# Ledger of designs, part 52: peptides against a protein of PDB entry 3LCN

Target 1, 96 residues: chain A of PDB entry 3LCN
Amino acid sequence: QYTENLKVIVAEKLAGIPNFNEDIKYVAEYIVLLIVNGGTVESVVDELASLFDSVSRDTLANVVQTAFFALEALQQGESAENIVSKIRMMNAQSLG

## One batch from the design tools (peptide; made by RFdiffusion4, then SolubleMPNN)

Design b2_p25_1_s4 (from b2_p25_1, 14 letters changed)
Fold by OpenDDE base, seed 2:
Structure b2_p25_1_s4 (fold): chain B 96 residues (1-96), chain A 25 residues (1-25)
Amino acid sequence: as target 1 above (96 residues)
Amino acid sequence: SASEEQKERLEKRYEEWLKKKKEEE
Protein backbone atom coordinates (compact mmCIF):
# COMPACT_ATOMS: atom_id res chain seq x y z
CA GLN B 1 0.00 0.00 0.00
CA TYR B 2 0.91 3.69 -0.01
CA THR B 3 0.65 4.14 3.75
CA GLU B 4 4.33 4.68 4.50
CA ASN B 5 4.86 7.05 1.59
CA LEU B 6 1.78 8.98 2.56
CA LYS B 7 3.08 9.36 6.11
CA VAL B 8 6.26 10.93 4.76
CA ILE B 9 4.32 13.23 2.48
CA VAL B 10 1.94 14.37 5.21
CA ALA B 11 4.86 14.92 7.58
CA GLU B 12 6.50 17.18 5.01
CA LYS B 13 3.30 19.16 4.68
CA LEU B 14 2.98 19.51 8.45
CA ALA B 15 6.58 20.71 8.63
CA GLY B 16 5.50 23.79 6.71
CA ILE B 17 3.08 24.94 9.40
CA PRO B 18 4.57 27.77 11.47
CA ASN B 19 4.69 27.22 15.24
CA PHE B 20 3.26 23.73 15.04
CA ASN B 21 4.17 22.25 18.41
CA GLU B 22 3.07 18.64 17.99
CA ASP B 23 5.20 15.67 16.99
CA ILE B 24 5.02 15.83 13.21
CA LYS B 25 5.68 12.14 12.71
CA TYR B 26 2.91 11.06 15.06
CA VAL B 27 0.39 13.55 13.71
CA ALA B 28 1.17 12.40 10.18
CA GLU B 29 0.66 8.80 11.21
CA TYR B 30 -2.62 9.67 12.86
CA ILE B 31 -3.88 11.50 9.77
CA VAL B 32 -3.00 8.54 7.57
CA LEU B 33 -4.65 6.21 10.06
CA LEU B 34 -7.86 8.22 9.86
CA ILE B 35 -7.74 8.21 6.06
CA VAL B 36 -7.15 4.48 5.68
CA ASN B 37 -10.00 3.82 8.11
CA GLY B 38 -12.45 5.54 5.81
CA GLY B 39 -12.10 9.16 6.79
CA THR B 40 -13.17 11.90 4.42
CA VAL B 41 -11.61 15.32 4.09
CA GLU B 42 -14.35 16.80 6.22
CA SER B 43 -14.34 14.14 8.93
CA VAL B 44 -10.55 14.16 9.26
CA VAL B 45 -10.48 17.94 9.44
CA ASP B 46 -13.16 17.85 12.12
CA GLU B 47 -11.16 15.44 14.22
CA LEU B 48 -7.92 17.38 13.81
CA ALA B 49 -9.64 20.65 14.61
CA SER B 50 -10.89 19.13 17.84
CA LEU B 51 -7.32 18.22 18.79
CA PHE B 52 -5.30 21.18 17.56
CA ASP B 53 -7.07 24.44 18.26
CA SER B 54 -3.88 26.43 17.65
CA VAL B 55 -4.05 25.61 13.94
CA SER B 56 -6.71 27.22 11.79
CA ARG B 57 -9.34 25.02 10.20
CA ASP B 58 -8.26 26.26 6.79
CA THR B 59 -4.69 25.19 7.45
CA LEU B 60 -5.84 21.77 8.61
CA ALA B 61 -8.06 21.47 5.56
CA ASN B 62 -5.10 22.28 3.35
CA VAL B 63 -3.03 19.56 5.00
CA VAL B 64 -5.77 16.96 4.72
CA GLN B 65 -6.63 17.86 1.14
CA THR B 66 -2.96 17.59 0.26
CA ALA B 67 -2.92 14.11 1.76
CA PHE B 68 -5.86 12.98 -0.35
CA PHE B 69 -4.38 14.49 -3.51
CA ALA B 70 -1.05 12.87 -2.72
CA LEU B 71 -2.75 9.51 -2.30
CA GLU B 72 -4.36 9.90 -5.70
CA ALA B 73 -1.04 10.92 -7.22
CA LEU B 74 0.65 7.87 -5.74
CA GLN B 75 -2.08 5.66 -7.15
CA GLN B 76 -1.53 7.24 -10.55
CA GLY B 77 2.16 6.42 -10.46
CA GLU B 78 3.82 9.59 -9.25
CA SER B 79 6.79 8.95 -6.98
CA ALA B 80 6.73 9.94 -3.34
CA GLU B 81 9.99 11.79 -3.93
CA ASN B 82 8.40 14.05 -6.52
CA ILE B 83 5.41 14.77 -4.33
CA VAL B 84 7.63 15.59 -1.35
CA SER B 85 9.73 17.87 -3.53
CA LYS B 86 6.65 19.80 -4.59
CA ILE B 87 5.54 20.19 -1.01
CA ARG B 88 8.99 21.36 0.06
CA MET B 89 8.90 23.98 -2.65
CA MET B 90 5.49 25.13 -1.52
CA ASN B 91 6.65 25.26 2.10
CA ALA B 92 9.66 27.34 1.14
CA GLN B 93 7.54 29.75 -0.86
CA SER B 94 5.09 30.21 2.00
CA LEU B 95 7.91 31.18 4.34
CA GLY B 96 9.68 33.39 1.81
CA SER A 1 -17.62 21.88 14.74
CA ALA A 2 -17.43 19.09 17.26
CA SER A 3 -19.15 19.44 20.61
CA GLU A 4 -17.08 19.71 23.74
CA GLU A 5 -17.90 16.13 24.56
CA GLN A 6 -16.74 15.00 21.14
CA LYS A 7 -13.54 17.00 21.49
CA GLU A 8 -12.77 15.37 24.80
CA ARG A 9 -13.46 11.93 23.39
CA LEU A 10 -11.23 12.50 20.39
CA GLU A 11 -8.46 13.98 22.49
CA LYS A 12 -8.54 10.93 24.71
CA ARG A 13 -8.44 8.69 21.66
CA TYR A 14 -5.43 10.50 20.27
CA GLU A 15 -3.60 10.43 23.59
CA GLU A 16 -4.21 6.72 23.99
CA TRP A 17 -3.02 6.08 20.46
CA LEU A 18 0.03 8.25 21.01
CA LYS A 19 0.84 6.44 24.24
CA LYS A 20 0.71 3.14 22.43
CA LYS A 21 3.03 4.41 19.71
CA LYS A 22 5.55 5.66 22.25
CA GLU A 23 5.49 2.33 24.03
CA GLU A 24 6.31 0.63 20.75
CA GLU A 25 9.45 2.74 20.29
Scores: peptide ipSAE 0.109, ipTM 0.613, DockQ to the pose 0.159
Fold by OpenDDE base, seed 4:
Structure b2_p25_1_s4 (fold): chain B 96 residues (1-96), chain A 25 residues (1-25)
Amino acid sequence: as target 1 above (96 residues)
Amino acid sequence: SASEEQKERLEKRYEEWLKKKKEEE
């Protein structure tokens, strides 16, 4: 499936969160795990919010929604590299 | 929002998962 690519993509998205004090790779893997096990945007956000209270719910929602959009993009044939590039650009814009 | 009990449960699940991952590394 697209789990490995999705992990990379989610990790890139998480890397854009300022002052995020968690292991990005592990959190990305956990998010993907939740998604592939039938999680929805809301259910995954709820779980993450319970774990990471230092991150706003809106930020978490943005991460999770990005993951779902990325998964859809992967399924539609877009390359992981292209998706990562877009996320990097978005991350850079948010820091400006 | 999730109750404190729910939060604790989820944190426990994450920690257990994380522990397993670290042990496998």
Scores: peptide ipSAE 0.107, ipTM 0.609, DockQ to the pose 0.160
Fold by OpenDDE base, seed 3:
Structure b2_p25_1_s4 (fold): chain B 96 residues (1-96), chain A 25 residues (1-25)
Amino acid sequence: as target 1 above (96 residues)
Amino acid sequence: SASEEQKERLEKRYEEWLKKKKEEE
């Protein structure tokens, strides 16, 4: 039910990572796939760290944790648009 | 090493998945 919205949200979070040389949409979809199939923060981070050695584990953990928080927010009735907006603000602050 | 083997396995899994997604486009 929230899968498509979560993909958009995760993609927005990934877009904030400097020098990330991967297809953001595909990586976001893969992350969501892992989550909906029973992945935990730790297990998803482990898999991502194995694939993307150029990104710090802390950065990956931040992305994955954001995804889980976003899923909870969606379940609590918050709109995907609002969540994306918050992430955009955070991305801008990290670069500004 | 065991770690390298795991990384290779996961990378292969990701690439196979990605290939299927591209074919669906």
Scores: peptide ipSAE 0.109, ipTM 0.610, DockQ to the pose 0.159
Fold by OpenDDE base, seed 5:
Structure b2_p25_1_s4 (fold): chain B 96 residues (1-96), chain A 25 residues (1-25)
Amino acid sequence: as target 1 above (96 residues)
Amino acid sequence: SASEEQKERLEKRYEEWLKKKKEEE
C-alpha cells in the first residue's frame, strides 16, 4: 500500500502550517491511520478539529484533502517525490 | 462541530495512541 509514502506527504503538508506545535510525524501517521481505516475527508477533519482547536478547520480540511488527493495520485502512478515537491511549492506560496 | 464529550473522547484516544507510538519507538 501507499501508507508510508502518504505519511511523508502528509508530514510535508503539515510542515507548512505556521505555529503548529504538534509532532508532525505523529500527526501525519495518525491522519493516515484514520484514512486507511475508512475515514472520509469530513470525518477526519472533524476528529482533527476536535484534537487541535488551535488550528483552523479550513487549514485542517486543506491538509486532509491534500492527503486524499495524494493517495489518489499515488494510486494513479505519480511518484511520492513529485507530490512532495508540489506540496513544498504550495507551502512556500502560502506564506508568500 | 464535535460536542465537548466527543472532543474529550477523541483527545483521549489520540493521547493513548501517541503514548503507544512513543513506547514503540
Scores: peptide ipSAE 0.111, ipTM 0.614, DockQ to the pose 0.160

Design b2_p25_2_s2 (from b2_p25_2, 10 letters changed)
Fold by OpenDDE base, seed 1:
Structure b2_p25_2_s2 (fold): chain B 96 residues (1-96), chain A 25 residues (1-25)
Amino acid sequence: as target 1 above (96 residues)
Amino acid sequence: MEEEEEEKKKIIEELRKKFLEKLKK
């Protein structure tokens, strides 16, 4: 029920990764599909690490953990807009 | 338990296949 909003949120997080050369929308969709099909932080990170060797495991873990926290926030009633805004601010700080 | 893990593995493999096909296009 929160999958579409979660895709937007994860895409925003991925957009903050320097020199990430994959299609952000496709990767975000894949992450969300893994999560809603029973993935854990560990299993989703393992899957992504096997596909994207140009991104550190720590960076991937940060993306995946953000997705899980965002899902919890959505379930607790926080708006997708607020979550995206927080991530965008964090991206701007890290890219400086 | 082992059967359940095999089912999870199969799901991920199918999702991976579809994802890679999208990236190729």
Scores: peptide ipSAE 0.410, ipTM 0.824, DockQ to the pose 0.929
Fold by OpenDDE base, seed 3:
Structure b2_p25_2_s2 (fold): chain B 96 residues (1-96), chain A 25 residues (1-25)
Amino acid sequence: as target 1 above (96 residues)
Amino acid sequence: MEEEEEEKKKIIEELRKKFLEKLKK
């Protein structure tokens, strides 16, 4: 029920990664798919690292951890729009 | 435990297959 919102949130987080050349929407979909099928931070990071060696493990871990936190926030009643706004601000700050 | 981990591995492998098929387009 939070799957589609989580995809949007993860996509926003991925959009903040410089020089990331993969399809953001597809990668976001895959991350969410792994999470809802029982993935952990460690297992999802391992999977992504095996596919995208151009991104550091720390960066991947940050993305995945954000996804788990976002899922918890959604379950606690926070709006997807609010979560996206926070991530967008963080992306802008990291680029500065 | 070992059997459960193997089952999880199979699930991920199937999901990876579908993901890679989508990326081909």
Scores: peptide ipSAE 0.405, ipTM 0.824, DockQ to the pose 0.925
Fold by OpenDDE base, seed 4:
Structure b2_p25_2_s2 (fold): chain B 96 residues (1-96), chain A 25 residues (1-25)
Amino acid sequence: as target 1 above (96 residues)
Amino acid sequence: MEEEEEEKKKIIEELRKKFLEKLKK
């Protein structure tokens, strides 16, 4: 139900990673697929870490945790647009 | 638990396979 919105949200989060050289949409899709198939923060991070050695584990964990929090927010009735806006703000702050 | 973990592993393997195929394109 929230799959497509979550993809957008995760993509926005990934877009905030400096020098991330992977296809953001593809990675976002993969993260969401892992989550909806029973992944946990730890298992999804492990999977991503095995594929992307150019990104720190901490960064990956931050992305994945954000995805889970976003999913919870969506389930609680928060709009995807609002969540994306928050992430954009966070991304901007991290770049400063 | 072992059965559950094996099932999860299988799911991830299939998803990974599909993802890697997409990346190759």
Scores: peptide ipSAE 0.413, ipTM 0.829, DockQ to the pose 0.932
Fold by OpenDDE base, seed 2:
Structure b2_p25_2_s2 (fold): chain B 96 residues (1-96), chain A 25 residues (1-25)
Amino acid sequence: as target 1 above (96 residues)
Amino acid sequence: MEEEEEEKKKIIEELRKKFLEKLKK
């Protein structure tokens, strides 16, 4: 239901990762597919970590956690545009 | 519970396969 918006949101989050050399749209799609097929934060992070050793586990966890929070926000009625704007601001502030 | 985990693993394997195929293109 929220898959397309979530893909956009996750892609925005991934765009904030410096030196990330994978196709952002493909990775975002994959993350969303894992989530909608029953993935948890831990299992999705584990999967991504197995594929992308150039990105720290903490960074991956931050992306995945953001995805889950975004999904919750969408379910609460927040617009995708608003969520993307927040993520864009966070990207500008650097990832913790 | 074990069957559920096995099914989840199978799903991930299929998704991974499809993802990797996309990355090759």
Scores: peptide ipSAE 0.413, ipTM 0.828, DockQ to the pose 0.932

Design b2_p25_2_s3 (from b2_p25_2 with E1M A8Q E10K V12R Y19F E21K)
Fold by OpenDDE base, seed 1:
Structure b2_p25_2_s3 (fold): chain B 96 residues (1-96), chain A 25 residues (1-25)
Amino acid sequence: as target 1 above (96 residues)
Amino acid sequence: MEEEEEEQEKIREELREEFLKKLEE
């Protein structure tokens, strides 16, 4: 029910990773598909780590954990726009 | 429990194949 909003949120989080050269929309879609099909933080991180050796496991874990937290926030009534805004600010602060 | 894990692995494999196919498009 929150699949499309979660894709947008995860894409925003991925956009904050320096030198990430994969298609962000496709990767975000894949992460969400893994989650809605019963993936855990650990299993999703393991899957992504096997595919993207240029990104650290800690960075991948941060992305995946953010996705799970965002899903919980959506379920609790927070708007996707607010969540995206928070992530965008965090991305800017991390690089700046 | 083992059957459930095998089913989940099958789902992940199918999703992985679809994802890799999209990356090649």
Scores: peptide ipSAE 0.307, ipTM 0.790, DockQ to the pose 0.938
Fold by OpenDDE base, seed 3:
Structure b2_p25_2_s3 (fold): chain B 96 residues (1-96), chain A 25 residues (1-25)
Amino acid sequence: as target 1 above (96 residues)
Amino acid sequence: MEEEEEEQEKIREELREEFLKKLEE
């Protein structure tokens, strides 16, 4: 079970979104809850888009897809710390 | 298929209600 690590990873990804004014930890928790209860990329994006109209669907899709990729990476044995570091680097490059 | 979709929607609705409750606290 990787839910706690996945929450941290998704939170790091959300932290890279400019002008995102929602509670990062709560949103990350909700995304993970949707995924572990059978959500797909499409269904999770639809849910988030209905709640957060200030973020584009493309941005939301990027976050959700990253979550699914991260889950696969965790299952393959990659550490949460390494995944977070990669995301942090991507966030910095996008804003630089 | 329809029964499965209805079940999943019910789960999502419950999760949404719990999430919104946390945001209001």
Scores: peptide ipSAE 0.307, ipTM 0.789, DockQ to the pose 0.941
Fold by OpenDDE base, seed 4:
Structure b2_p25_2_s3 (fold): chain B 96 residues (1-96), chain A 25 residues (1-25)
Amino acid sequence: as target 1 above (96 residues)
Amino acid sequence: MEEEEEEQEKIREELREEFLKKLEE
């Protein structure tokens, strides 16, 4: 379905996190796998928080929520390219 | 509800093990 596109989207979101020292592709893949296997925002955040204490819970929640919103957008017919572009803009704004 | 939670936890455990394996590579 949308798993591959969602991985790309989540990876873009993770790339915007300053000082993130984990493998972005691996983490993105894991987030998507959790979501497609019935994970919720809370359960996925809990899982990630247990593994990555270097990232704040709020940051993790933001990433995961973005993933769910992106999935909804994909289901509504928005292109992955458009979603990625939006995330890139958001990432740039957060650094300002 | 408990059964559903148990199933979800089982899935998470399996996925976690696979993920951790990748991180160790």
Scores: peptide ipSAE 0.312, ipTM 0.794, DockQ to the pose 0.960
Fold by OpenDDE base, seed 2:
Structure b2_p25_2_s3 (fold): chain B 96 residues (1-96), chain A 25 residues (1-25)
Amino acid sequence: as target 1 above (96 residues)
Amino acid sequence: MEEEEEEQEKIREELREEFLKKLEE
């Protein structure tokens, strides 16, 4: 499937979170695993919120929603590179 | 529906345990 690409995409999204004090690759992997095993935006956010109280639910929701949108984009034929590039731009804009 | 929910919770629990284990490495 798109799991590996999605992990990369989610990792890029997580990299945009200021002061995120976790292994980004591990968290990205976990998010993707939750999604591919029937997770919804709500359930994945709830799970992450239970583990990472240092990150707001809104931030987590943004990450998870991005993951689902990215998955849809991948399914529609958009390249992972393009999606990552967009996220990088968004990350840069959020920091500015 | 309930059975499906239970199965999903079981999966999440297993994944959570695995994830937490990785974080501890």
Scores: peptide ipSAE 0.315, ipTM 0.796, DockQ to the pose 0.919

Design b2_p25_2_s4 (from b2_p25_2, 10 letters changed)
Fold by OpenDDE base, seed 5:
Structure b2_p25_2_s4 (fold): chain B 96 residues (1-96), chain A 25 residues (1-25)
Amino acid sequence: as target 1 above (96 residues)
Amino acid sequence: SEEEERRKRKIFEELRKKYLEKLKE
């Protein structure tokens, strides 16, 4: 129900990772699919860590946690646009 | 629905397969 918006949100989060060389759209879709198929923060991080050794576990955990928080926010009625904007701001701060 | 979940699982498996193949390169 929130999968498409969540994909966009996760993609925005991934876009903030420096030196990230994976396909953002596919990774975002993958994360969302893991979540909607019963994944937990831990299990999703484990899966991603096994696939993307060039990205630190902490970075992956941050992405995944953001996804879960975003899903909760969507369920609580927050717009995807607002969530994306917040993430974009955080991305900018992280790079600064 | 169950059918929708099966579809999602299939897509999931395809993506996983893709990245597993990438790791082997």
Scores: peptide ipSAE 0.218, ipTM 0.738, DockQ to the pose 0.258
Fold by OpenDDE base, seed 2:
Structure b2_p25_2_s4 (fold): chain B 96 residues (1-96), chain A 25 residues (1-25)
Amino acid sequence: as target 1 above (96 residues)
Amino acid sequence: SEEEERRKRKIFEELRKKYLEKLKE
C-alpha cells in the first residue's frame, strides 16, 4: 500500500508547522494509522486536536486534508517525490 | 540513541493505545 510514502508526505507537511514540538515522524505515523483504520478528515482532526492543543484546529485540518489528497494522488500514480516536493515548496512559501 | 528511539516509540504506542481504547467504546 501507500502507508510508508504517506508517512513521509505527512511528515513533510508537519515540518512546515511553526513551533510544532512533537516528534514529526511519530505524529505522521499516527495520522496515517488513523487514516488507514477508517478515519475521516473530521474524526482524525478531532483525535489530533484532543492530543495536541498547542496546534490550531485549522492547522490540523490542513495537515489531515493534505494527507487525504496525497493518498489520492498516490493512487492516481503521482510519485511520492513529486508530492513531497510540492509540499516542501508550499512550506517554504508560507515562511517566505 | 537507542534509548531515545525507545522513548519516542513508547510515546507513539501510548497514542495508539488511546486510539484503540476509543474504538472499544
Scores: peptide ipSAE 0.135, ipTM 0.671, DockQ to the pose 0.127
Fold by OpenDDE base, seed 1:
Structure b2_p25_2_s4 (fold): chain B 96 residues (1-96), chain A 25 residues (1-25)
Amino acid sequence: as target 1 above (96 residues)
Amino acid sequence: SEEEERRKRKIFEELRKKYLEKLKE
């Protein structure tokens, strides 16, 4: 279904986090796994917060919420490429 | 079911454990 595209999208979002020195691909896979197994924004953030105390809860929430919105966008027919492009633009703006 | 929830939790815990071990490398 959309899991592989969602992993790519979440990875792009994670890549925009300053000073995030973790395995982006693995973390993205973990987030998607939690979501497709019935996780909510709150429960997924709780899981991530228990692993990464160096990342603020707000930052984690932003990543997870983006994942849920991206999943809905994919289901509505938006292309993964378009979603990734939007996230990349947002990442660039944050670094400016 | 309770069994399904336990199965899910076990999967997540194993994944978390795997990641924590990777952080030690």
Scores: peptide ipSAE 0.143, ipTM 0.688, DockQ to the pose 0.425
Fold by OpenDDE base, seed 4:
Structure b2_p25_2_s4 (fold): chain B 96 residues (1-96), chain A 25 residues (1-25)
Amino acid sequence: as target 1 above (96 residues)
Amino acid sequence: SEEEERRKRKIFEELRKKYLEKLKE
């Protein structure tokens, strides 16, 4: 039930990756698909690493872990807007 | 463009399909 919000959240996280040239919307959708179908952090990272060799495994792991934490936050009642705001702030700090 | 969007959608749909097939194995 949190899939749509999670897609938005993951997209925001992906937007913070320097020189990421893939379609953010579709990658976010794919990540969420993997998660809701029983993926673990490790298995999802493995899948993404096989697709995007230009992105470090650590970067991918950070994205995926963020997605899992966000899902937990959503389940605990935190708003998607608040989660997105936090990620946006972190993205800005990383690029600053 | 609309054509570019269709192309991208097709690519990721194929990826999703491949993943779903793996789930059946």
Scores: peptide ipSAE 0.147, ipTM 0.691, DockQ to the pose 0.126

Design b2_p25_3_s1 (from b2_p25_3, 9 letters changed)
Fold by OpenDDE base, seed 3:
Structure b2_p25_3_s1 (fold): chain B 96 residues (1-96), chain A 25 residues (1-25)
Amino acid sequence: as target 1 above (96 residues)
Amino acid sequence: SEFDEFKARFEKEMQEVAAKTVDTR
């Protein structure tokens, strides 16, 4: 029920990764798919690391953890817009 | 505001996870 909003949120997080050379929308959709199908932080990170070796494991872990936090926030009634705004601010801080 | 409250919670959660990761590595 939160799948579409989560895709948008994860995409925003991925957009903040320097030198990211994968399709953001594709990766975001794949992450959400894995989570919806019962993946854990560790299992999702393992899967992503095996497929996208151009991105460090730590970076992937940060993205996946953010996705799980976002899902929890959505389930507690937080708006996707607020979550995206926070992530955008975090992206700007990391690049500044 | 509601947004400010969310920001505070989200930042706190991220900080806690980061701290745990450092401690366990």
Scores: peptide ipSAE 0.120, ipTM 0.650, DockQ to the pose 0.133
Fold by OpenDDE base, seed 2:
Structure b2_p25_3_s1 (fold): chain B 96 residues (1-96), chain A 25 residues (1-25)
Amino acid sequence: as target 1 above (96 residues)
Amino acid sequence: SEFDEFKARFEKEMQEVAAKTVDTR
């Protein structure tokens, strides 16, 4: 499916979070794991909030929402490269 | 809702990226 691409996409999104002190690759893999195993936006956010309390719930929600939207985009035929590129641009804009 | 608005923006931005990719080829 789109698991590996989604991991890359989520990792790119996480890379845009200032002062993020968790392993990006690990968190990305965990998010994708939760989604693949039937997680919803709410349940995934709840899980992440319980594990990574140093990150605001709003920030986590933004990451998770992006993941779900990216998954839908992948399913609709969008390339992972394009999604990553846009997220990178969005990250830069948020910090610029 | 905020969620719907975010989704709309995301999709629009994906389209813009796709358009730019096509234009550069």
Scores: peptide ipSAE 0.062, ipTM 0.588, DockQ to the pose 0.045
Fold by OpenDDE base, seed 4:
Structure b2_p25_3_s1 (fold): chain B 96 residues (1-96), chain A 25 residues (1-25)
Amino acid sequence: as target 1 above (96 residues)
Amino acid sequence: SEFDEFKARFEKEMQEVAAKTVDTR
């Protein structure tokens, strides 16, 4: 039920990564797919790291952990809009 | 870190809304 919102949220997080050269939509969808199919932070990071060498493992871990936090937030009733806004603010801080 | 701050905000908000919401996955 939260899959589509989570894709948007993860995409927003990925959009804040400097020099990210992968397809954001694809990576976001793949992350969500792995999570909803029982992936853990560790297993998802391992999978992503094996596929995308242009992004550091630490950065991937940050993205994946954010996705899990966001999923929990959605399940707790937080709006996707609020989560996206917070991520956008964080992205701005990181780039500023 | 920015991520730690984000995490803290999420955790705080989850506490605030947890009592008012029902999980529907």
Scores: peptide ipSAE 0.066, ipTM 0.570, DockQ to the pose 0.096
Fold by OpenDDE base, seed 1:
Structure b2_p25_3_s1 (fold): chain B 96 residues (1-96), chain A 25 residues (1-25)
Amino acid sequence: as target 1 above (96 residues)
Amino acid sequence: SEFDEFKARFEKEMQEVAAKTVDTR
């Protein structure tokens, strides 16, 4: 039920990764698919690491953990807009 | 505000994850 919002949130997080050369929309959809089908942080990171060797495991772990936290926030009633805004601020802070 | 409270919680959770990752390495 939060799938579409979570895709947007994860895409925003991926957009903050420097030199990310994969399709952001595709990767975001894949992450959400794995999560909603029972994936754990560890299993999702393992899957992504096997597919995208150009991205560090730590970076992938950060993205995946953010997705899980965002899902929990959505379930607790937080708006997708607020979550996206927070991630955007974090992205800007990371690049500074 | 609700946004500020969310930001604080979110940042705290991310920091905890980062700390655990360092501890397990």
Scores: peptide ipSAE 0.124, ipTM 0.659, DockQ to the pose 0.135

Design b2_p25_3_s2 (from b2_p25_3, 12 letters changed)
Fold by OpenDDE base, seed 4:
Structure b2_p25_3_s2 (fold): chain B 96 residues (1-96), chain A 25 residues (1-25)
Amino acid sequence: as target 1 above (96 residues)
Amino acid sequence: SEFDEFLEKFNKEMKEVAAKTVDTR
């Protein structure tokens, strides 16, 4: 079970979105919920886009893809802390 | 890992986009 760690990871990714005006915790929880219930990148992005039109589809796709790859990393034994650090670096670079 | 490869690809793409944006201004 990687649900809680994945929520933290996704929240970190969402925190890097400029002018994000949605509740980060809520969106992170929702993304993880959709993923663990069998969602695909496409279906999760579609769902999010229907709910949050203030964020571009490309941005949403990046978040969701990050979540899926992070989940794979967790399953391969990488620590949540290390994954969060990598995402934080990604956030910094994307804003630079 | 696939995650590391994803991050590398993303970083590369973002740098390229940034460079192109600067060049077009």
Scores: peptide ipSAE 0.351, ipTM 0.745, DockQ to the pose 0.058
Fold by OpenDDE base, seed 2:
Structure b2_p25_3_s2 (fold): chain B 96 residues (1-96), chain A 25 residues (1-25)
Amino acid sequence: as target 1 above (96 residues)
Amino acid sequence: SEFDEFLEKFNKEMKEVAAKTVDTR
């Protein structure tokens, strides 16, 4: 359903993390996999924190929260392109 | 939308962090 779009969205969010040293596509796919298999914000963050200790828990939480809100936006009919654009703008503001 | 509200909060927080960083430089 929204799986492929969500992967793109999460990847865009991950691309905004400074000094991120993991494969963005892989991590995005993993996050989406966890979410579509019933993961909660807490459980997904816990899983990611156990695997990627180079990224702060707060950063991971922000990524996961973004994913869940983006999923809600998709379900409400917002286009993936528009969501990606918003995240890109957010990334630019955080690094600007 | 909830997503837009979340982004707004995040942007606000980032601006605050940026301001603090400038003040501490």
Scores: peptide ipSAE 0.352, ipTM 0.746, DockQ to the pose 0.057
Fold by OpenDDE base, seed 1:
Structure b2_p25_3_s2 (fold): chain B 96 residues (1-96), chain A 25 residues (1-25)
Amino acid sequence: as target 1 above (96 residues)
Amino acid sequence: SEFDEFLEKFNKEMKEVAAKTVDTR
């Protein structure tokens, strides 16, 4: 139900990572796939770390944690638009 | 919400890192 919105949200978060040279859409889809199939923060981070050595584990953990909290927000009735806006603000602060 | 609390915590941590970086320059 929330799969497509979560993909958009995760993609927005990934877009804020400096020097991220992977396909954002592909990575976002992969993260969401792992989450909806029962992945935990730890297991998803472990999987991503094994695939993308150019990104720090802390950065990956932040992305995955953001995804889980965003999913909870969606389930509680918050709009995807509002969540994306909050992440954009977060990205702007981290790059400033 | 838990999401808002997470964002607030993250923003605080980023500010602390930035402050430490300035102090070491």
Scores: peptide ipSAE 0.353, ipTM 0.744, DockQ to the pose 0.057
Fold by OpenDDE base, seed 5:
Structure b2_p25_3_s2 (fold): chain B 96 residues (1-96), chain A 25 residues (1-25)
Amino acid sequence: as target 1 above (96 residues)
Amino acid sequence: SEFDEFLEKFNKEMKEVAAKTVDTR
């Protein structure tokens, strides 16, 4: 399906989080795993919050919501490259 | 798209947070 592209997209989103103290690749893979196994925004955030205390729930919620919207965009035919570019631009703006 | 609308909303929220932070400093 879109799992590999979604992992790249989620990783890009995680890369924009200041003071992120977790393995980006691992967290991205885990988020995608939870989503493809029927997770909701709420359930995925709850799971991540229980595992990673150093990241706020609001930050996690933003990442997870981004993942769900990105998945929808992929399913609607948007390229992973375009989605990654949009997230990268947003990351730069939030840190700038 | 829903994704684009979400990004736009997020951008707006971040700008508001930044503005409030600067104003209080």
Scores: peptide ipSAE 0.350, ipTM 0.744, DockQ to the pose 0.058

